Peptides against a protein of PDB entry 4XPM. Designs and how they scored, part 57

Target 1, 160 residues: chain A of PDB entry 4XPM
Amino acid sequence: VMLHSKNVKGFLENTLKPYDLHSVDFKTSSLQSSMIITATNGGILSYATSNNDVPKNSINEINSVNNLKMMSLLIKDKWSEDENDTEEQHSNSCYPVEIDSFKTKIYTYEMEDLHTCVAQIPNSDLLLLFIAEGSFPYGLLVIKIERAMRELTDLFGYKL
Target 2, 67 residues: chain B of PDB entry 4XPM
Amino acid sequence: DIKGTIAFDTHGNVIESTGVGSQRIEDIGDLSKVTLDAEGFAQVQGDSLLVHLYKRNDITLAVYTSA

## One batch from the design tools (peptide; made by RFdiffusion4, then SolubleMPNN)

Design b2_p13_8_s3 (from b2_p13_8, 6 letters changed)
Fold by OpenDDE base, seed 2:
Structure b2_p13_8_s3 (fold): chain B 160 residues (1-160), chain C 67 residues (1-67), chain A 13 residues (1-13)
Amino acid sequence: as target 1 above (160 residues)
Amino acid sequence: as target 2 above (67 residues)
Amino acid sequence: SLKEFFERIFSEF
């Protein structure tokens, strides 16, 4: 079934949920933000945030959205640079993965006190971006975004 | 009894940590170099704790016990 | 068993 705009938003909201292991006493925080952005310009096509206590149309909301726009642009730029840097693609911050028959890469980036990861949706002009607190371990963040991308097959090959 | 755990990937990045494992993230460097048996298991004595290692699908899990 | 414990944790990743 095709993912509509509303479905994508709901999907991203669902990715915000924390990892809660019951075999051991381990539970993460919720993701701060989850976004689908354009690989070309870093424009936000859809997003979800855990900060839901900000009133609509408030200055704080505008500032928070602007912050997301800034972060998305910065991460897109880093991603673009790394896609043209073989050394960065072989660093501990790059995870080549294959979903079905499609190949992509997951990058982890530390931004101030935040842990982020980004991956190109296979064969598309879109990036999936997770932003988490510094307490969210990178290894798990990578697993999380890989699993999420496996649910976005409808966006594979999406071109702007 | 289990005193803690650490799970980490082939890049040395943490997946999860609990108990004493949360205070021993620096052990990953040494644990990643341990030779595992044919089933992906190993045991390493570290100070007063015994570390039980199991690796599957590029994920290594370390379980710390007193014995 | 410890083996079963390992398997449980891995199944949650």
Scores: peptide ipSAE 0.698, ipTM 0.948, DockQ to the pose 0.740
Fold by OpenDDE base, seed 5:
Structure b2_p13_8_s3 (fold): chain B 160 residues (1-160), chain C 67 residues (1-67), chain A 13 residues (1-13)
Amino acid sequence: as target 1 above (160 residues)
Amino acid sequence: as target 2 above (67 residues)
Amino acid sequence: SLKEFFERIFSEF
């Protein structure tokens, strides 16, 4: 089924769910935010946030959205710089991955006290971005975003 | 008697941690250097705990036990 | 067994 706007939104909302292990007593917090942004300008095409207890069109929502816009732009800028820096692509913060013969990279970035993870959707002008609390392990965040990207094959090759 | 766990990737980043493992994230550096057997297993004696290591698909899981 | 425990955890990653 082709991913439409509301389907993408729902998908991102589902990515917010905590990672809960059953064999051991381990459960993460929910992701703070999950977004699809443009690789060109960091514009948000779709997003989901864990705290939806904010009235729409309220000042708090505006501040929240503005914060997401700021973070998305900053992360896009860092990503762009790293994509033009071979040394950064070989740093500990970069995970080269291959999904169905498509190559991409997952980057982890510390944003203040938040743990973030971003990856270009293969062959597309889009980035998938996860924002989590500092308690969310980076290794698991990488696994989470990789698996999420595997479900976004409809967006592979998407050009703006 | 399992006292805790740590799972980590090839970058040394934590995947999960529980129990005493959550307090021993600094062990990852040394644990990542441990030579594993053909099945991907190893045991390392810690201070008062025994660490059981298992690696599969570039993920290393450390299980801490009293013995 | 401990090995089975390992496998259970890995299956959840």
Scores: peptide ipSAE 0.699, ipTM 0.949, DockQ to the pose 0.769
Fold by OpenDDE base, seed 3:
Structure b2_p13_8_s3 (fold): chain B 160 residues (1-160), chain C 67 residues (1-67), chain A 13 residues (1-13)
Amino acid sequence: as target 1 above (160 residues)
Amino acid sequence: as target 2 above (67 residues)
Amino acid sequence: SLKEFFERIFSEF
């Protein structure tokens, strides 16, 4: 089944769900945001955000979307810099991964008080971006985005 | 009697923590250096707690017990 | 057993 825009939105919505372990008393918060953005300009192609009870089409909703646009651009810029920096690619904040013989990297970034991670969808012009609260462990965030990436095979090789 | 847990990856980043483990994140540095047996297990005697280590697929889990 | 406990946790990641 092909992953269409409507399916992508639903997929991103699903990634917002917290991790809730049952063997131990551990549960995360929901992700603040989950996005697919362009690697070229940081433009948002699709996004999901946790409920904040903001009225639809309100000024507050518009402001929140604008904030996402700003964050996506900043993270895209940092990602671009790191992709051109060998030392950053070998830092503790970079996780090389391989999915179905396709190689990519997961980067973790502290954005103010938020924990973020971003990864290029293999061989594509797209980035998957997770934004979480500072209480969300980075190690788990990396696992989460890797697992999510494995479900986006339809976007592998996508070019703008 | 389990008092807490810490799971961490090869970068030393936390995956999960519970109980006393949440207050001992700084232990990851030392725990990551512990030599594991052929099955991926080890035990480390701490101050007042025993730490049971198990590593699988680049994830290390530390379980803190009273004995 | 403790080993089984480890396995249960790992299975949830």
Scores: peptide ipSAE 0.699, ipTM 0.948, DockQ to the pose 0.750
Fold by OpenDDE base, seed 4:
Structure b2_p13_8_s3 (fold): chain B 160 residues (1-160), chain C 67 residues (1-67), chain A 13 residues (1-13)
Amino acid sequence: as target 1 above (160 residues)
Amino acid sequence: as target 2 above (67 residues)
Amino acid sequence: SLKEFFERIFSEF
């Protein structure tokens, strides 16, 4: 089934759901944001946010979107720099992974008090980006984004 | 009795923590250096708590007990 | 057992 824009939006919305363990008393908050952005200029192609307290078409919504745009650009820039830095690729902030024989990397970045992680969708011009509260553990965030990436096979090889 | 847990990855990043484990994230540094047996298990006595370690698929789980 | 407990937790990751 081909991923349409509407389907991508729904997918991203689903990624916002908290991680809830049952064997132990552990539950995360929802992700603040989940986005697919361009690797070239950090442009947002699709996004979801857990902030439902902002009226549509309000100034606050516009500001929220602008904040997402700013964060996406900043993270894209860091990602681009790290992709050209072999030393950074060997740090604890970089997770090389392989999905169905496609190689990619997951990077974790601290953005102010937020925990973020980003990964290039394999062989594509797209990045998947998760933004979470500082209480969201990085190790779990990495697992979460890897699992999400595995569900985006339709976007593998996507070129702008 | 289980007093808490910490799960962490090969990079030393936390996956989950509960109970006393949430207050002992700094233990990851030492726990990551523990040699595990062929089954992926180890036990480490730390302070007043016993730490039970199990590693599977690059994830290490530490369970803290009183004994 | 602790082993069973470990397995339960790991199954949720």
Scores: peptide ipSAE 0.698, ipTM 0.949, DockQ to the pose 0.754

Design b2_p13_8_s4 (from b2_p13_8, 6 letters changed)
Fold by OpenDDE base, seed 3:
Structure b2_p13_8_s4 (fold): chain B 160 residues (1-160), chain C 67 residues (1-67), chain A 13 residues (1-13)
Amino acid sequence: as target 1 above (160 residues)
Amino acid sequence: as target 2 above (67 residues)
Amino acid sequence: SLREFFEKIFSEF
């Protein structure tokens, strides 16, 4: 089944769900945001955000979207810098991963009081971006985004 | 009697923590250096707690017990 | 057992 824009939105919505362990008393918060953005300009192609009870088409909703645009651009810029920096690629904030023989990297970034991670969808012009509260452990965030990437094979090799 | 847990990756980043483990995140540095047996297990005697370690697929789980 | 407990947790990752 092909991953269309509508399916992508639903997929991103699903990634927002908290991680709830049953063997131990551990449950995370929901992700604040989940996005697919362009690696070239940081433009948002699709996004999901946790429900904040903001009225639709309100000024507050517009402001929140604008904030996402700003964050996506900043993270894209940092990612671009790191992709051109060998030392940053070997830092503790970079996780090289391989999915179905395709190589990519997961980066973790502290953005103000938020925990973020971003990864290039293999061989594509797209980035997957998770934004979480500071209480969300980075190790788990990395696992979460890696698992999500494995479900986006239809976007592997996507070029703008 | 389990008092808490910590799971962490090869970068030393936390995956999960519960109970006393949530207050002992700083232990990850030392726990990551512990030599595991052929099955991926180890035990480390702490101050008042025993730490049981198990590593699988680049994830280390530490379980804190009273004995 | 403790081993079973380990396996339960790992199965959830």
Scores: peptide ipSAE 0.677, ipTM 0.948, DockQ to the pose 0.749
Fold by OpenDDE base, seed 2:
Structure b2_p13_8_s4 (fold): chain B 160 residues (1-160), chain C 67 residues (1-67), chain A 13 residues (1-13)
Amino acid sequence: as target 1 above (160 residues)
Amino acid sequence: as target 2 above (67 residues)
Amino acid sequence: SLREFFEKIFSEF
């Protein structure tokens, strides 16, 4: 079934949910933000945030959206640079993965006090981006985004 | 009884930590170098705690016990 | 058992 805009938004909202292990006493915070952005310009196509207490059309909402735009652009730039840097692709911040027959890479980036990870949706012009608090462990963040991408097969090969 | 846990990947990044494991993230460096048996298991004595290691699919889980 | 505990945790990743 094709993912429509509403479905994508709902998907991203679902990714915000914390990881709760019941075998041990471990539970993460919710993701701060989850976004699909363009690999070319870092433009936000869809996003979800855990900060839902901001009134619509308020100055605070505008500022928060602008912050997301800034972060998406910065991360896209870092991603673009790393895609052309073999050393960065072999660092502990890069995870080559294969989903079905498609290859992609997951990058982790620390931005101020936040933990982020980004990955190109296979064979597409799109990036999936997670932003979490610093308490969210990178290893788990990588697992989370990989699992999420496996649910976005409808976007594989998407070109702008 | 279990005093804590650490799970980490091949890059040394934490997946989860609990109990005393949360205070021993620095152990990952040494634990990653431990030779595992054919089944992916090992035991390492660390100070007063025993560390039980199991690796599967590039994920290593360390369980800390008193004995 | 400890082994069962390992498997339980791994199943949640």
Scores: peptide ipSAE 0.678, ipTM 0.948, DockQ to the pose 0.742
Fold by OpenDDE base, seed 1:
Structure b2_p13_8_s4 (fold): chain B 160 residues (1-160), chain C 67 residues (1-67), chain A 13 residues (1-13)
Amino acid sequence: as target 1 above (160 residues)
Amino acid sequence: as target 2 above (67 residues)
Amino acid sequence: SLREFFEKIFSEF
């Protein structure tokens, strides 16, 4: 089944769910935001947010969306720089991963008090971006985004 | 008699922490240097607690016990 | 056992 815009939105919404371990007393908060953005311009193709307290089409919603746009652009820019920097690719914030023989990298970035991670969907012009609270551990965030990316095989190789 | 846990990756980043483990994140630096046996296990005594280590793949799990 | 506990946690990652 091909991923359409509606399906992608629903997928991103599902990624917002907390990570809940049952063997130990550990549960994260929900992700603040989950997005698919363009690697070229940082444009948001699809997004989900846990902040549903804002009425649709309200000024507050617009401000929230604008904030996401700014965040996505900033992270895209940082990602682009790192992709062209050998030293950054070998830093502790870079996780090389392989999914079904496709290679990509996951980067973790501190954005103010938020924990973020971003990864290029393999061989595509798209980035998957998670934004979480500062209490969300980076190691788990990396695992989460890797697993999410494994479910986006329909977008592998996608070019704009 | 489990007092807490810490799980961390090869980058030293936390995956999860519970109990006393949440207060001992700084232990990761030392724990990451511990030599594990062929099965990926080790035990380390530290600061009145016993730490049981198990590594599988690229994840290390530390379980803190009183004994 | 402790080993079983380890396995349970790892299965959730």
Scores: peptide ipSAE 0.679, ipTM 0.948, DockQ to the pose 0.759
Fold by OpenDDE base, seed 4:
Structure b2_p13_8_s4 (fold): chain B 160 residues (1-160), chain C 67 residues (1-67), chain A 13 residues (1-13)
Amino acid sequence: as target 1 above (160 residues)
Amino acid sequence: as target 2 above (67 residues)
Amino acid sequence: SLREFFEKIFSEF
């Protein structure tokens, strides 16, 4: 099934759901944001946010979107720098992964008090970006984004 | 009796923590150095708690018990 | 058993 814009939006919205373990008393918060952005300039192609308290078309919504744009640019810049730095690729903040024979990397970044992770969709000009509260463990965030990436095979090889 | 848990990856990053494990995240450094047996298990006595370790698929789970 | 508990947790990851 081909991913359309609406399907991508819905997918990202689903990624916002908290991680709830049943065998132990552990449940995360929802992700603050989930985005697909361009690897070239950090432009947001699609996004979802758990902040539903903002009226549509309000100034607050505009500010929220602007904040997302700013964060996406900052994270894209860090990602770009790390992709050109072999030392950073061997740090604890970089997870090389392979999905269906496609190689990519997951990076974790602390953004103020937020926990973020970003990964290039294999062979594409796109990045998947998760933003969570500081209470969201990085190890789990990495697992979450890897699982999400595996569901985005339609975007593998996507070029702008 | 289980007093808590910590799960962490090969980078030392937390996956989950519960109970006393949530208060002992700093243990990951030492726990990551423990040699596991052929089945991926180990036990480490730490303070008043016994730590049961199990590793599978690059994830290490530590379970804290009183004995 | 403790082993069963381990397996249960890992099944959720």
Scores: peptide ipSAE 0.678, ipTM 0.948, DockQ to the pose 0.754

## One batch from the design tools (peptide; made by RFdiffusion4, then SolubleMPNN)

Design b2_p14_1_s1 (from b2_p14_1 with W2I E12K)
Fold by OpenDDE base, seed 1:
Structure b2_p14_1_s1 (fold): chain B 160 residues (1-160), chain C 67 residues (1-67), chain A 14 residues (1-14)
Amino acid sequence: as target 1 above (160 residues)
Amino acid sequence: as target 2 above (67 residues)
Amino acid sequence: SIKDFLKELHDKIF
């Protein structure tokens, strides 16, 4: 299976949308960012951000992208450590999940004042990463990323 | 009358909260230990409010009422 | 009933 940048980008942009129950007084903010990164080096293959008010090719955009790169690398490093640590895999920050008989894990991480969650796309060299404001509940973030991964079956088993 | 809600998972993490539930996140620790009936329901007196619990598919919903 | 409401709300949220 081949990665198609435009299709993946559109998918990630859709994940940014806030959760709104409508029937009850509960609505989240949009995700700050959504990314697909490499599990090996934390390199960003595709990303979307809710802050698109920055002019393209501006210094502010460059700084924003660089910040995403830094966060991606840090989270990848933590994920890699946890994948090699049985104790961390049994913490309340780790959610083992199974999608169509494919097993993976969702990890939640505090990143400064942000709430993040990351999961390996099953049997792939790719990670899906959500970054949200601190007001975004972790339990909902986990549900959100699990449901998102169910839409990425074409990437299951993807190797670099 | 519903005063608020909390939904939380088996890890004790919040999924959603509304009304007074947003101010009662600390209740999750105790609510998660409540024994539910065969249908997944329970009622617990919490402070001045009554908490109605329903758990299905590893997700617990708590609804706070005045009575 | 409150039980019906809880079930319905649970279904709406998830």
Scores: peptide ipSAE 0.700, ipTM 0.942, DockQ to the pose 0.769
Fold by OpenDDE base, seed 2:
Structure b2_p14_1_s1 (fold): chain B 160 residues (1-160), chain C 67 residues (1-67), chain A 14 residues (1-14)
Amino acid sequence: as target 1 above (160 residues)
Amino acid sequence: as target 2 above (67 residues)
Amino acid sequence: SIKDFLKELHDKIF
């Protein structure tokens, strides 16, 4: 069973929620953006953003979407390069993970002052991408995207 | 008497920080090199604070207390 | 004990 587009959008919106540790006085900001993009050309298939104050069809909205498109393309390009670079795959910015016997990698990338992480959905042509503020710890961002990936099993093996 | 906490992964990246821990992220470099006992515990004296370490499943938790 | 606290806190977080 494949996830419907509407379900994927809702899933991504849910990932935006801040992480709140009640055991300690620690709470993150919401993710700035969460996206599923193509590994081939960085095209956005679905996205969610925390900044919903921009009027629809406004120039500001268009610019915001264009910014996401730019970031997704840049990150896809960096990901593609790293997937072909053994040294980068062994850096502190790469987290090999295994989900239900499927192997993938989580990469962390600094984008200006933003913290981002991206991972290929196992055996698929899709990437999951999180964009957060610089105050969002990378270690937690990695955990967050891994846990999110585990909920996307319906997309495992998805080919365009 | 907890003054703060830091949790970090094997890459040295922060997972969470609270209290004085938020101001001592640079300690991760040294804390990651501390030899833990068979149960995953260690204590390190840092400045005027005592750091209690516990590592399990590749995640280290550091708790800062008064010495 | 502090050890118990660490274990419990670790379990709560992860």
Scores: peptide ipSAE 0.702, ipTM 0.941, DockQ to the pose 0.853
Fold by OpenDDE base, seed 3:
Structure b2_p14_1_s1 (fold): chain B 160 residues (1-160), chain C 67 residues (1-67), chain A 14 residues (1-14)
Amino acid sequence: as target 1 above (160 residues)
Amino acid sequence: as target 2 above (67 residues)
Amino acid sequence: SIKDFLKELHDKIF
């Protein structure tokens, strides 16, 4: 299995789109960022951000990327700890799910004032990570990431 | 007449909220404990509003009405 | 009926 960076980038950008209900007056903000990172080191393999107004290769862009690197590492560490903690796996912040007979877990984490969720892509060395504003409901965030993972079957079983 | 809605999962986390539902997120704790009928429905009197519940596929929808 | 409305709304959202 090969990771196609451009295709993955486009996929992640699509996940940024806000949730807009047609039947009720409910609409979210866009996700702040969406990433695929390594489960081993928290390294970013691909990412998308809603803040695209920053000039390319500017110092502000570099700083924002560095911030994403920091967050991805922190979340990877929390995820790794929870994966080795039975109590955390049974907490209200953990959603065991099964996608096409593949099992994984979705974790929700409060990171400063942001709402985040992370899940291991089934049987892989990769994590999918969503970062949203605090106004983005966790229940919806979990639904989004589960549905997103269903579209990443090509990455199931991906090893570094 | 609908005054608002709340949808929440089995963990008590909000999926969506509208109208008065957005101001009554704390109701989820009690609403999650309501016994539903065989079809997944229930009605609960909440102060001046009536709450209509429907649960399917582990997602509960609460609709607030005046009657 | 309110039950039909709830079912339809649930289907539209999820």
Scores: peptide ipSAE 0.691, ipTM 0.940, DockQ to the pose 0.928
Fold by OpenDDE base, seed 4:
Structure b2_p14_1_s1 (fold): chain B 160 residues (1-160), chain C 67 residues (1-67), chain A 14 residues (1-14)
Amino acid sequence: as target 1 above (160 residues)
Amino acid sequence: as target 2 above (67 residues)
Amino acid sequence: SIKDFLKELHDKIF
């Protein structure tokens, strides 16, 4: 059963929450953004952003969305290049993973001072993309996105 | 007495850090090369601190202590 | 022991 758009939006919003390790004195900031984009063109199908004081339908909101569009396109392009580069798939920026017998890869990319990670939803035309502040450690970001993908089984095999 | 911690993956990327560990992220390079025993443990002297290592499921936990 | 502590902490975090 395919997830409704509203349900996907809510899911992405939930991924924004800080990672709080109660066992140790460690807590992250919220993710800046969480998105599902197309692997073909980097188009944003759904997204969530951290609460920033931006009025709805304002010019600032439009600029913010445009910024996300630009980042998603850039990351998609880098991802696409790496998917066609064997050497890049063996770098420290690539994590091959298997979820319920489905294989995919998680890539980490630094975008200016931001930490990002992206992964193809298994057998789909979709990418899951997390954007975080530079203080968010990459290793944890990878774990976070892997666990998130495990909750998106309804999107496995989704074709545009 | 625990002075800090670092957890890192097989790619050398940080998962979490606390205390003095947050200031010693550069130690991961050396810590990742340490030979662990059959149970996944090791101890390494680092500066004035003792580093206790435990690796399981491809995640290494380093705990810094004074002794 | 320190080993027990490490195992426990590892389990709590991951």
Scores: peptide ipSAE 0.699, ipTM 0.941, DockQ to the pose 0.899

